# Designs tried in a protein design run: peptides against a protein of PDB entry 8PQO. Part 142

Target 1, 252 residues: chain A of PDB entry 8PQO
Amino acid sequence: VLLKEYRVILPVSVDEYQVGQLYSVAEASKNETGGGEGVEVLVNEPYEKDGEKGQYTHKIYHLQSKVPTFVRMLAPEGALNIHEKAWNAYPYCRTVITNEYMKEDFLIKIETWHKPDLGTQENVHKLEPEAWKHVEAVYIDIADRSQVLSKDYKAEEDPAKFKSIKTGRGPLGPNWKQELVNQKDCPYMCAYKLVTVKFKWWGLQNKVENFIHKQERRLFTNFHRQLFCWLDKWVDLTMDDIRRMEEETKRQ

## One batch from the design tools (peptide; made by RFdiffusion4, then SolubleMPNN)

Design b1_p21_6_s1 (from b1_p21_6, 14 letters changed)
Fold by OpenDDE base, seed 2:
Structure b1_p21_6_s1 (fold): chain B 252 residues (1-252), chain A 21 residues (1-21)
Amino acid sequence: as target 1 above (252 residues)
Amino acid sequence: LEFPPNELYMLILNIILNNYF
């Protein structure tokens, strides 16, 4: 098991981020070939548990059409079906990813708190001390180009170049986080993303767990760079606007 | 009538694309 807490600081409010996240997920999905294909939604309903109130989703990602034929032929039954259970009680979210074949030997859990701070809270997920001591805190700086793979880099998605016309935010210089404290009118938040990865295959555990974390970090970095650089596209949208957009997308 | 993929789907897709394509 490998745990890391990714802390993503953004020059947006917690309330703004809710809109921006949904918009950016939708936009990123549209840009990917085969987006949505092979997704089965089993459950999509409100939930209330232990004072947490939000939306619960259970999805199955069928990957059979998305892998090469030889992989499909060699894959055990259920190996290409990924289950995602998600609890969205923004500003808290939890996602649990499992696989039918690997059962308890595979887990990706992503727990996110969105807080109106600069990533300074320790153990925001309230882990036991013994568990917390094994968590690596990883700061993602969306303005740091060195954290972006060259193949992922796009100038139009570079926070160090982007200037929001609607908000005046950006470009983000090397010390933008420190400067943000002095910018009274600029909101900020941190997404604390605790990622738990379990892959219980002897000889491959460390390799796969580290690989998954590497991909998660890459995803979080690129996604939040996009989210910020798309600020002018979503900042004036309401949650109702997003809901309408989602409904329209479902009808197409 | 598919729900837009979430961040996980994008991760999975990227993993597949980067390793197999």
Scores: peptide ipSAE 0.033, ipTM 0.680, DockQ to the pose 0.146
Fold by OpenDDE base, seed 1:
Structure b1_p21_6_s1 (fold): chain B 252 residues (1-252), chain A 21 residues (1-21)
Amino acid sequence: as target 1 above (252 residues)
Amino acid sequence: LEFPPNELYMLILNIILNNYF
């Protein structure tokens, strides 16, 4: 098991981020090959548990059409079905990813707190001290080009070049986080993303767990660069606008 | 088609694309 807490600081408010995240996920998914093909929604309902109130979703991703024929032919039954269970109680969210074939031997858990701070809280997910001792904190800087793979780099998604017309935010210079502390009129937040990866296979555990973390870091970096650079597209939208857009998309 | 897939679907796609395509 490998745990890392990714801390993503953004020059947006916690309330703004809720809209921006939903918009950016929708937009990013349209740009990916295959989009929502092979996604089955089993459950989508409100929940209340232990004072947490939100929306619960259970989705199955059927990957049979997403892999090469040779992989499909060799894959055991259930190996190409990924289950995603999500508890969205924004500003808290938890997602659990499992696979039908791997069962207890595979887990990706992502627990996120969105806080109106600069990533300074320790153990925001309230782990036991012994567990917290093993968590690496990883800071993602959306303005740092060195954290972006050359193949992922797009000039239109570079926070160091982007200027929001609607909000006046950006471009983000090398010291943008330090400068943000002195800008009383610019909101800021941190997404604390505790990622737990378990892959129980003798000889491959560390390799696969590290690989998944590398991909998660890459995803979080690119996604939040997009979210910021798309600020003018979503900042004037309401949650009701987003819900309407989601409903319209479901009907197509 | 149910949009949007969560960020996790993007991870899965990236894993597939990077390893198989």
Scores: peptide ipSAE 0.046, ipTM 0.693, DockQ to the pose 0.173; fails the geometry check
Fold by OpenDDE base, seed 3:
Structure b1_p21_6_s1 (fold): chain B 252 residues (1-252), chain A 21 residues (1-21)
Amino acid sequence: as target 1 above (252 residues)
Amino acid sequence: LEFPPNELYMLILNIILNNYF
């Protein structure tokens, strides 16, 4: 098991982020090859548990159409079905990813707190001390080009070049986080993403767990760069606007 | 080793991230 807490600082408020996240997810999903094909929504309902109130979703991603034919033919039953269980109680979110074939031998859990701070809180997810001491805190800097793979880099998604017309935020220079503290009119937040990865196959555990974390970091980095650079597209939207957009997308 | 692990996991992660956020 490998745990890392990714801390993503953004020059947006927690309330703004809720809109921006949903918009950016929708936009990113449109850009994915094959769209939502092979996604089965088993459950989508409100939940309330231990004072947490939000939306629970259970999805199955059927990957049979997304892999080469030879992989599909060789894959054991259930190997190409990925289950995603998500509890969205913004500003808290939890997602659990499992696979039918690997069962208890595979787990990806992502737990996120969105806080109006600069990533300074320790153990925001309230782990036991013994568990917390094994968590690596990883700061993601969305303005740092060195954290972006060349193949992922787009100039229009570069926070170091982008300036929001609507808000005046950006571009983000090398010391933008330090400067943000002195900019009283600019909101900021941190997404604390605790990622738990378990891959219990002998000889592959460390390799796969580290690989998954590497990909998660890559995805978080790219996503939040997009989110910020798309600020002018979503900052004036309401949650009702987002809901309408989601409904319209589902009908297409 | 049944899957090209890199491509499959990247796909899964892309799906997850696009739906989790």
Scores: peptide ipSAE 0.035, ipTM 0.672, DockQ to the pose 0.065; fails the geometry check
Fold by OpenDDE base, seed 5:
Structure b1_p21_6_s1 (fold): chain B 252 residues (1-252), chain A 21 residues (1-21)
Amino acid sequence: as target 1 above (252 residues)
Amino acid sequence: LEFPPNELYMLILNIILNNYF
């Protein structure tokens, strides 16, 4: 098991981020061909548990059409079916990813708190001390080009070049996080993403767990660079606007 | 209905696109 807490600092408020995240997910999904193919929604319902109130979803991702033919032909039964269970109680979210074939030998859990701070809180997810001491804290700097793979880099999605016309935020220079403290009119937040990866196969555990973390970090980096650079597209939208957009997307 | 971000979808796509192609 490998745990890392990714801390993503953004020059947006927690309330703004709720809109921006949903918009950016929808936009990213539209940009990917075949995004809806092979996704089965089993459950989508409100939940209430231990004072946490939100929306619960259970999705199956059927990867049979998304992998090469030789992989599909050789894959064991259930190996290409991935389950995603998600509890969305913004500003808290939890996602649990499992696989039918691997069962208890495979787990990806992503627990996120969105806080109006600069990523300074320790153990925001309230782990036991013994577990917390094994968590690596990883700061993602969306302005740092060196954290972006060359193949992922787009100039129009570079926070170091982007300036929001609507808000005046950006471009983000090398010291942008320190400068935020002095800018009373610029909101900020941190997404604390505790990622738990379990791959319990002897000889492959460390390799696969580290690989998955590398992909998660890459995903979080690219996504939040997009979210910021798309600020002018979503900052004036309401949650009702987002819900309408989601409904329209489902009907297409 | 609030949909959680499709974290898995993005991860899977990223894995497939960058490791198989």
Scores: peptide ipSAE 0.044, ipTM 0.701, DockQ to the pose 0.150

Design b1_p21_6_s2 (from b1_p21_6, 14 letters changed)
Fold by OpenDDE base, seed 4:
Structure b1_p21_6_s2 (fold): chain B 252 residues (1-252), chain A 21 residues (1-21)
Amino acid sequence: as target 1 above (252 residues)
Amino acid sequence: MEFPISELAKTMLNIILESYF
């Protein structure tokens, strides 16, 4: 098991982020070919548990069409079905990803707290001390180009070049986080993303767990760079606007 | 989209798949 807490600092408020996240997810999905193919929604309902209220979703991703033919032919039954269970109680979110074939031998859990701070809280997910001491804190700087793979880099999604016309935020220089504390009019937040990866196959555990973390980091980095650079597209939207957009997309 | 977390998961899976295949 490998745990890392990714801390993504953004020059937006927690409330703004809720809109921006939903918008950016929608946009990112549109840009992906076949984004809706092979997805089965089993459950989509409100939930209430231990004072936490939100939306629960259970989806199955059928990867048969996404892998090479030889992989599909050799894959055991259920190996290409990924289950995603998600609890969205913003500003808290939890996602659990499992595989039918691997059962308890495979787990990806992503737990996120969105806090109005600069990533300074320790153990925001309230892990036991023994567990917390094994968590690596990883800071993602959306302005740091060196954290972006060359193949993922787009100039229009570079926070170091972007200037928001509507808010005046950006571009984000090398010391943008330090400068942010002196800008009374600019909100900020941190997404604390605790990622737990389990891959219990002897000889492959460390390799696969590290690989998955690498991909998660890549995803978080690219996504939040987009989120910020798309600020002018979503900052004036309301949650109702987002819901309407989602409903319109479903009807298509 | 209606399911933001799941859409992120889709992106994650695509990245993983692109890395392996």
Scores: peptide ipSAE 0.031, ipTM 0.704, DockQ to the pose 0.215; fails the geometry check
Fold by OpenDDE base, seed 1:
Structure b1_p21_6_s2 (fold): chain B 252 residues (1-252), chain A 21 residues (1-21)
Amino acid sequence: as target 1 above (252 residues)
Amino acid sequence: MEFPISELAKTMLNIILESYF
């Protein structure tokens, strides 16, 4: 098991981020291979548990059409079915990803707190001290081009070049986080993303767990660069606007 | 409907698939 807490600092408020995240997810998904094909929504309902109230979703990703024929032919039964259970109680979110074949030997858990700070809180997810001491805190700087793979880089999604017309935010220079503290008019937040990866297979555990973390970091970096650079597209939208957009998309 | 984390998971899976296939 490998745990890392990714801290993504953004020059947006917690309330703004809720809209921006939903918008950016929708936009990013348009570029995904096959779109929503192979996705089965089993459950989508409100939940209430231990004082936590939000929306629960259970989805199955059927990857049979996403892999080469030879992989599909060799794959054990259930190996190409990924289950995603998500609890969205913004500003807290939790996602658990499992596989039918691997069962308890495979787990990706992503727990996120969105806080109006600069990533300074320790153990925001309230882990036991023994567990917390093994968690690596990883700061993602959306303005740092060196953290972006060349193949992922787009100039129109570079926070160091982008300036929001609607809000005046950006471009983000090398010291933008330090300067943000002195800018009372600019909101800021941190997404604390605790990622737990378990892959229990002899000889491959460390390799696969580290690989998944590398991909998660890549994903978080690219996504939040997009979210910021798309600020003018979503900052004036309301949650009701987003819900309407989602309903319209479902009808297509 | 709020699926911010769900769509991120899709993107993650695509990245993983691109890495192996």
Scores: peptide ipSAE 0.033, ipTM 0.717, DockQ to the pose 0.199; fails the geometry check
Fold by OpenDDE base, seed 5:
Structure b1_p21_6_s2 (fold): chain B 252 residues (1-252), chain A 21 residues (1-21)
Amino acid sequence: as target 1 above (252 residues)
Amino acid sequence: MEFPISELAKTMLNIILESYF
């Protein structure tokens, strides 16, 4: 098991982020391979547990059509079915990803707290001390080009070049995070994303767990660069606007 | 097509798939 807490600082408020995240997910999904094909929604309902209220979803991603034919033919039964259970109680979110074939031997869990700070809180997810001491805190700087793979880099999604016309935020220089404290009118937040990866196959555990973390970091970096650079597209939207967009997408 | 509402799982899966295939 490998745990890392990714801390993504953004020059947006927690409330703004709720809209921006949903918008950016929608936009990013337009260019995804295969669209919504192979996605089965088992559950989509409100939940309440231990004072936490939100929306619970259970989806199955059937990846048979997403892999090469030879992989599909050789894959064990259930190996290409990914289960995603998600609890969305913004500003807290939790996603658990499992596989039918690997069962208890595979787990990806992502737990996120969105806080109006600069990523300075320790153990925001309230892990036991023994567990917390093994968690690596990883700061993602959306303005740092060196954290972006060359193949992922787009100039129009570079926070170091972008300036929001609607808000005046950006471009983000090398010391933008330190400067936020002095910019009283610029909101900021941190997404604390605790990622737990378990791959319990002897000989491959460390390799696969590290690989998955590498991909998660890549995903978080690229996504939040997009989110910021798309600020002018979503900052004037309301949650009702987002809900309408979701309904329109469902009808396609 | 369903609207994604989870913690970027769909995009994550695509990145993983692109890495292996």
Scores: peptide ipSAE 0.031, ipTM 0.699, DockQ to the pose 0.159; fails the geometry check
Fold by OpenDDE base, seed 2:
Structure b1_p21_6_s2 (fold): chain B 252 residues (1-252), chain A 21 residues (1-21)
Amino acid sequence: as target 1 above (252 residues)
Amino acid sequence: MEFPISELAKTMLNIILESYF
């Protein structure tokens, strides 16, 4: 098991982020191949548990059409079915990813707290002290080009070049986070994303767990760079606007 | 179909698939 807490600081408010995240997920999904092919939504309903109220989703990703034929032919039953269970009680979110074949030997859990701070809180997910000692804190700086793979880099998604016309935020210089505290009119937040990866397969555990974390970090970095650079596209939208957009997309 | 409220699973899966294949 490998745990890392990714801390993503953004020059947006917690409330703004809720809109921006949903918008950016939708936009990113449009650019992906497959257009939702192979996704089965089993559950999508409100939930309330232990004072937590939000939306629960259970999806199955069928990867049979996404892998080469020889992989599909050799894959054991259930190996290409990934289950995603998500609890969205913003500003708290939890996602659990499992595989039918691996069962208890595979887990990706992502727990996120969105806080109006600069990533200074320790153990925001309230882990036991012994467990917290094993968590690596990883800061993601969306303005740092060195954290972006060359193949992922797009100038139009570079926070160091982008300036929001609607808000005046950006571009983000090398010391943007330090300067942010002096900008009274610019909100900020941190997404504390605790990622737990378990891949219990002898000889491959460390390799796969580290690989998954590497991909998660890559994903978080690119996504939040996009989120910021798309600020003018979503900052004036309301949650109702987003919900309407999602409903319209489902009908297509 | 889009992925509302997901933790970017589709994008994650694509990245993983691109890395392995």
Scores: peptide ipSAE 0.032, ipTM 0.698, DockQ to the pose 0.171

Design b1_p21_6_s3 (from b1_p21_6, 15 letters changed)
Fold by OpenDDE base, seed 2:
Structure b1_p21_6_s3 (fold): chain B 252 residues (1-252), chain A 21 residues (1-21)
Amino acid sequence: as target 1 above (252 residues)
Amino acid sequence: MEFPSSEIYKTILNIILESYF
């Protein structure tokens, strides 16, 4: 098991981020052909548990059409079905990803707290001390081009070049986080993403767990760069606007 | 949703390829 807490600081408020996240997820999905194909929604309902109130979703991603023929032919039954269970109680979110074939030997868990700070809180997920001491804290700087793979880089998604017309935020220079404290009119937040990865397979555990973390970090980095650079597209939207957009998309 | 579905597919696909081949 490998745990890392990714801390993503953004020059947006916690309330703004809720809109921006939903918009950016939808937008990124539209930019990919066949992005929704093979997705089965089993459950999508409100939940209440232990004082937590939000939306619960259970989805199955059927990857049979997404892999090469030889992979599909060799894959055991259930190996290409990925289950995603998500609890969205913003500003807290939890996602659990499992596989039918691997059962308890495979787990990706992402738990996120969105806080109005600069990533300074320790153990925001309230882990036991023994567990917390094994968590690596990883800061993601959305303005740092060196954290972006060349193949992922787009100038239109570069926070160091983007200037928001609607808010005046950006571009983000090398010391933008430090300068943010002096900008009283600019909100900020941190997404604390605790990622737990388990891949219990002899000889491959460390390789696969590290690989998954590398991919998650890449995903978080690119996504939040997009979220910021798309600020002018979503900052004036309300949650009601987003809900309407989602409903309209589901009908198509 | 934590991530776009397309990105989830890509990530999981890479996991599968790296794990089985």
Scores: peptide ipSAE 0.084, ipTM 0.770, DockQ to the pose 0.546
Fold by OpenDDE base, seed 5:
Structure b1_p21_6_s3 (fold): chain B 252 residues (1-252), chain A 21 residues (1-21)
Amino acid sequence: as target 1 above (252 residues)
Amino acid sequence: MEFPSSEIYKTILNIILESYF
């Protein structure tokens, strides 16, 4: 099991982020080719547990259509079915990803707290001390080009070059996070993303777990760079606007 | 709407491919 807490600092408020995240997810989905096929929604309902209120979703991603025929033919039963259980109680979110074939031997869990700080809170997810001491804290700097793979880099998605016309935020210089403290008119937040990866396969555990974390970090980095650089597209939207956009997308 | 997890699933797919094939 490998745990890392990714801390993504953004020059947006927690409330703004809720809109921006949903917009950016929708926008990213439009840019994705071959999406939508093989997704089965088993559950989509409100939930309430221990004072936490939100939306619970259970989806199955059937990957059979996403792999070559020979892979599909050779894959063990259930190996190409991915279960995603998600609890969305913003500003808290939890996603659990499992595989039918690997059962308890595979787990990806992503737990996120969105806080109006600069990533300074320790153990925001309230892990036991013994567990917390094994968590690596990883700071993602959306302005740091060195954290972006060359193949992922786009100038129009570079926070170090972007200037928001509507808000005046950006471009983000090398010391932008430190400068935020002195800019009372600029909100900020941190997404604390605790990622738990378990892959119990002898000889491959560390390799696969580290690989998954690398991909998660890449995803978080690119997504939040986009989110910020798309600020002028979503900052004036309301949650109702987002809901309408989601409904329109479902009809297509 | 869910976080863009497509990349996660692609990663999982790659793991499956590399591990079983």
Scores: peptide ipSAE 0.093, ipTM 0.774, DockQ to the pose 0.547
Fold by OpenDDE base, seed 4:
Structure b1_p21_6_s3 (fold): chain B 252 residues (1-252), chain A 21 residues (1-21)
Amino acid sequence: as target 1 above (252 residues)
Amino acid sequence: MEFPSSEIYKTILNIILESYF
C-alpha cells in the first residue's frame, strides 16, 4: 500500500472551484474519444451518513473496448470491469475504485478536502498518527512547467502565460503563491487529495503502485492547469448552469 | 504471463477524470 497526499493550490475560491471542476471535467471528457461509452450507472442517489450529506454514485466502467486487442484477448473474466463508488459531499469527496477480478488485491481510493488555505494543514483527513507518518505530502504547482511532461504541455494550458480577462488573475509567476497573500481581492484554496493505492501482486506491488501514483500526479497536474486556464469560460457560470449543461449532454 | 496492467491503468485514469464531481 502506498499513500500520498497531493496538495494543489489554486487562485480560486472553494465555491468557484466547485463550478470550475465540473466544467473542466465535462470539457476534458468531450476532448477524449469514447467518453461515457461503456459506463453503467448502478446507483445515483443522495446519502446521509454521520452528518455527511451528499450524492452517492456507483458506476461500472466496461473497458473491453478501451484497451488494446491483445489485452482484451488475454484478460480474464471481470478483469476489464472497474467499479467506482463515489461520495460527493463537496467540499469533501471520496472515490473508491476496485476491480472484479482482483477483488481485495486492487484498490485506488481518492479522498479530497477543499480548504480555503495555502496547503498548510497537516493531516486534514484525520488519519491515525502512525498512518499519517507514512503519508508523503506532494505539492503540485500548476505554474511550474518542470512538473509537466513535454508530451502533455500546451501553451494554451500554461498558467504562467494565461491572463484571465474576467478576473484579472494570472499569469502565475514563480512566486505567485507568495504574492497571492498580498492580493486581498484574489481568493485561494487548496485541494488536499489523499490517494491510497494498493496492488497486491507478488513482485509487482511497488512497481505498479508507484506507476499509479505517477499517473495520478500527472492527471492532477494537467487537470488543474486546464481548470485555471479555462477560468474565463466557467467563472460566470452557476451550479444551475452546470446542471443544465449536464442534462443537455445526457440527451445526446 | 504478466497481466498488462499498465495499459489498463492508463485507461482507468482517463475514466477517473470523467467521473469527477
Scores: peptide ipSAE 0.033, ipTM 0.656, DockQ to the pose 0.060
Fold by OpenDDE base, seed 3:
Structure b1_p21_6_s3 (fold): chain B 252 residues (1-252), chain A 21 residues (1-21)
Amino acid sequence: as target 1 above (252 residues)
Amino acid sequence: MEFPSSEIYKTILNIILESYF
């Protein structure tokens, strides 16, 4: 098991981020080839548990059509079905990813708290001390180009080049986080993403667990760079606007 | 938040295939 807490600081408020996240997820999904194909939504309903209120979703990703034929032929039953269970109770979110074949030997869990701070809280997810001492805190700087793979880099998604017309935020220079503290009119937040990865397979555990974390970090970095650079597209939208957009998309 | 979990898993499968086949 490998745990890392990714801390993503953004020059937006927690309330703004709720809109921006949903918008950016929708936009990113549109850009993916074959987006939505092979995705089965089993459950999509509101939930309430222990004072936590939100939306629960259970999706199955069927990968049979997305892998080469030889993989389909070699894959055991259930190996190409990924289950994603998500609890969205913003500002808290939890996603659990499992596989039918791997069962208890495979887990990706992402738990996120969105806080109006600069990533300074320790153990925001309230882990036991024994568990917390093994968690690596990883700061993601969306303005740091060196954290972006060349193949992922787009100038229009570079926070170091983007300036929001509507808000005046950006571009984000090398010391933007330090400068942000002195900018009373610019909101900020941190997404604390605790990622738990378990891949219990002899000889592959460390390799796969580290790889998954590398991919998650890459995803978080690219996503939040997009989110910020798309600020002018979503900052004036309300949650009702987002809901309407989602409903319209479902009808297409 | 929805992640491209399918793409991540495909890559995991490739690692497994490279290791065992």
Scores: peptide ipSAE 0.084, ipTM 0.764, DockQ to the pose 0.532

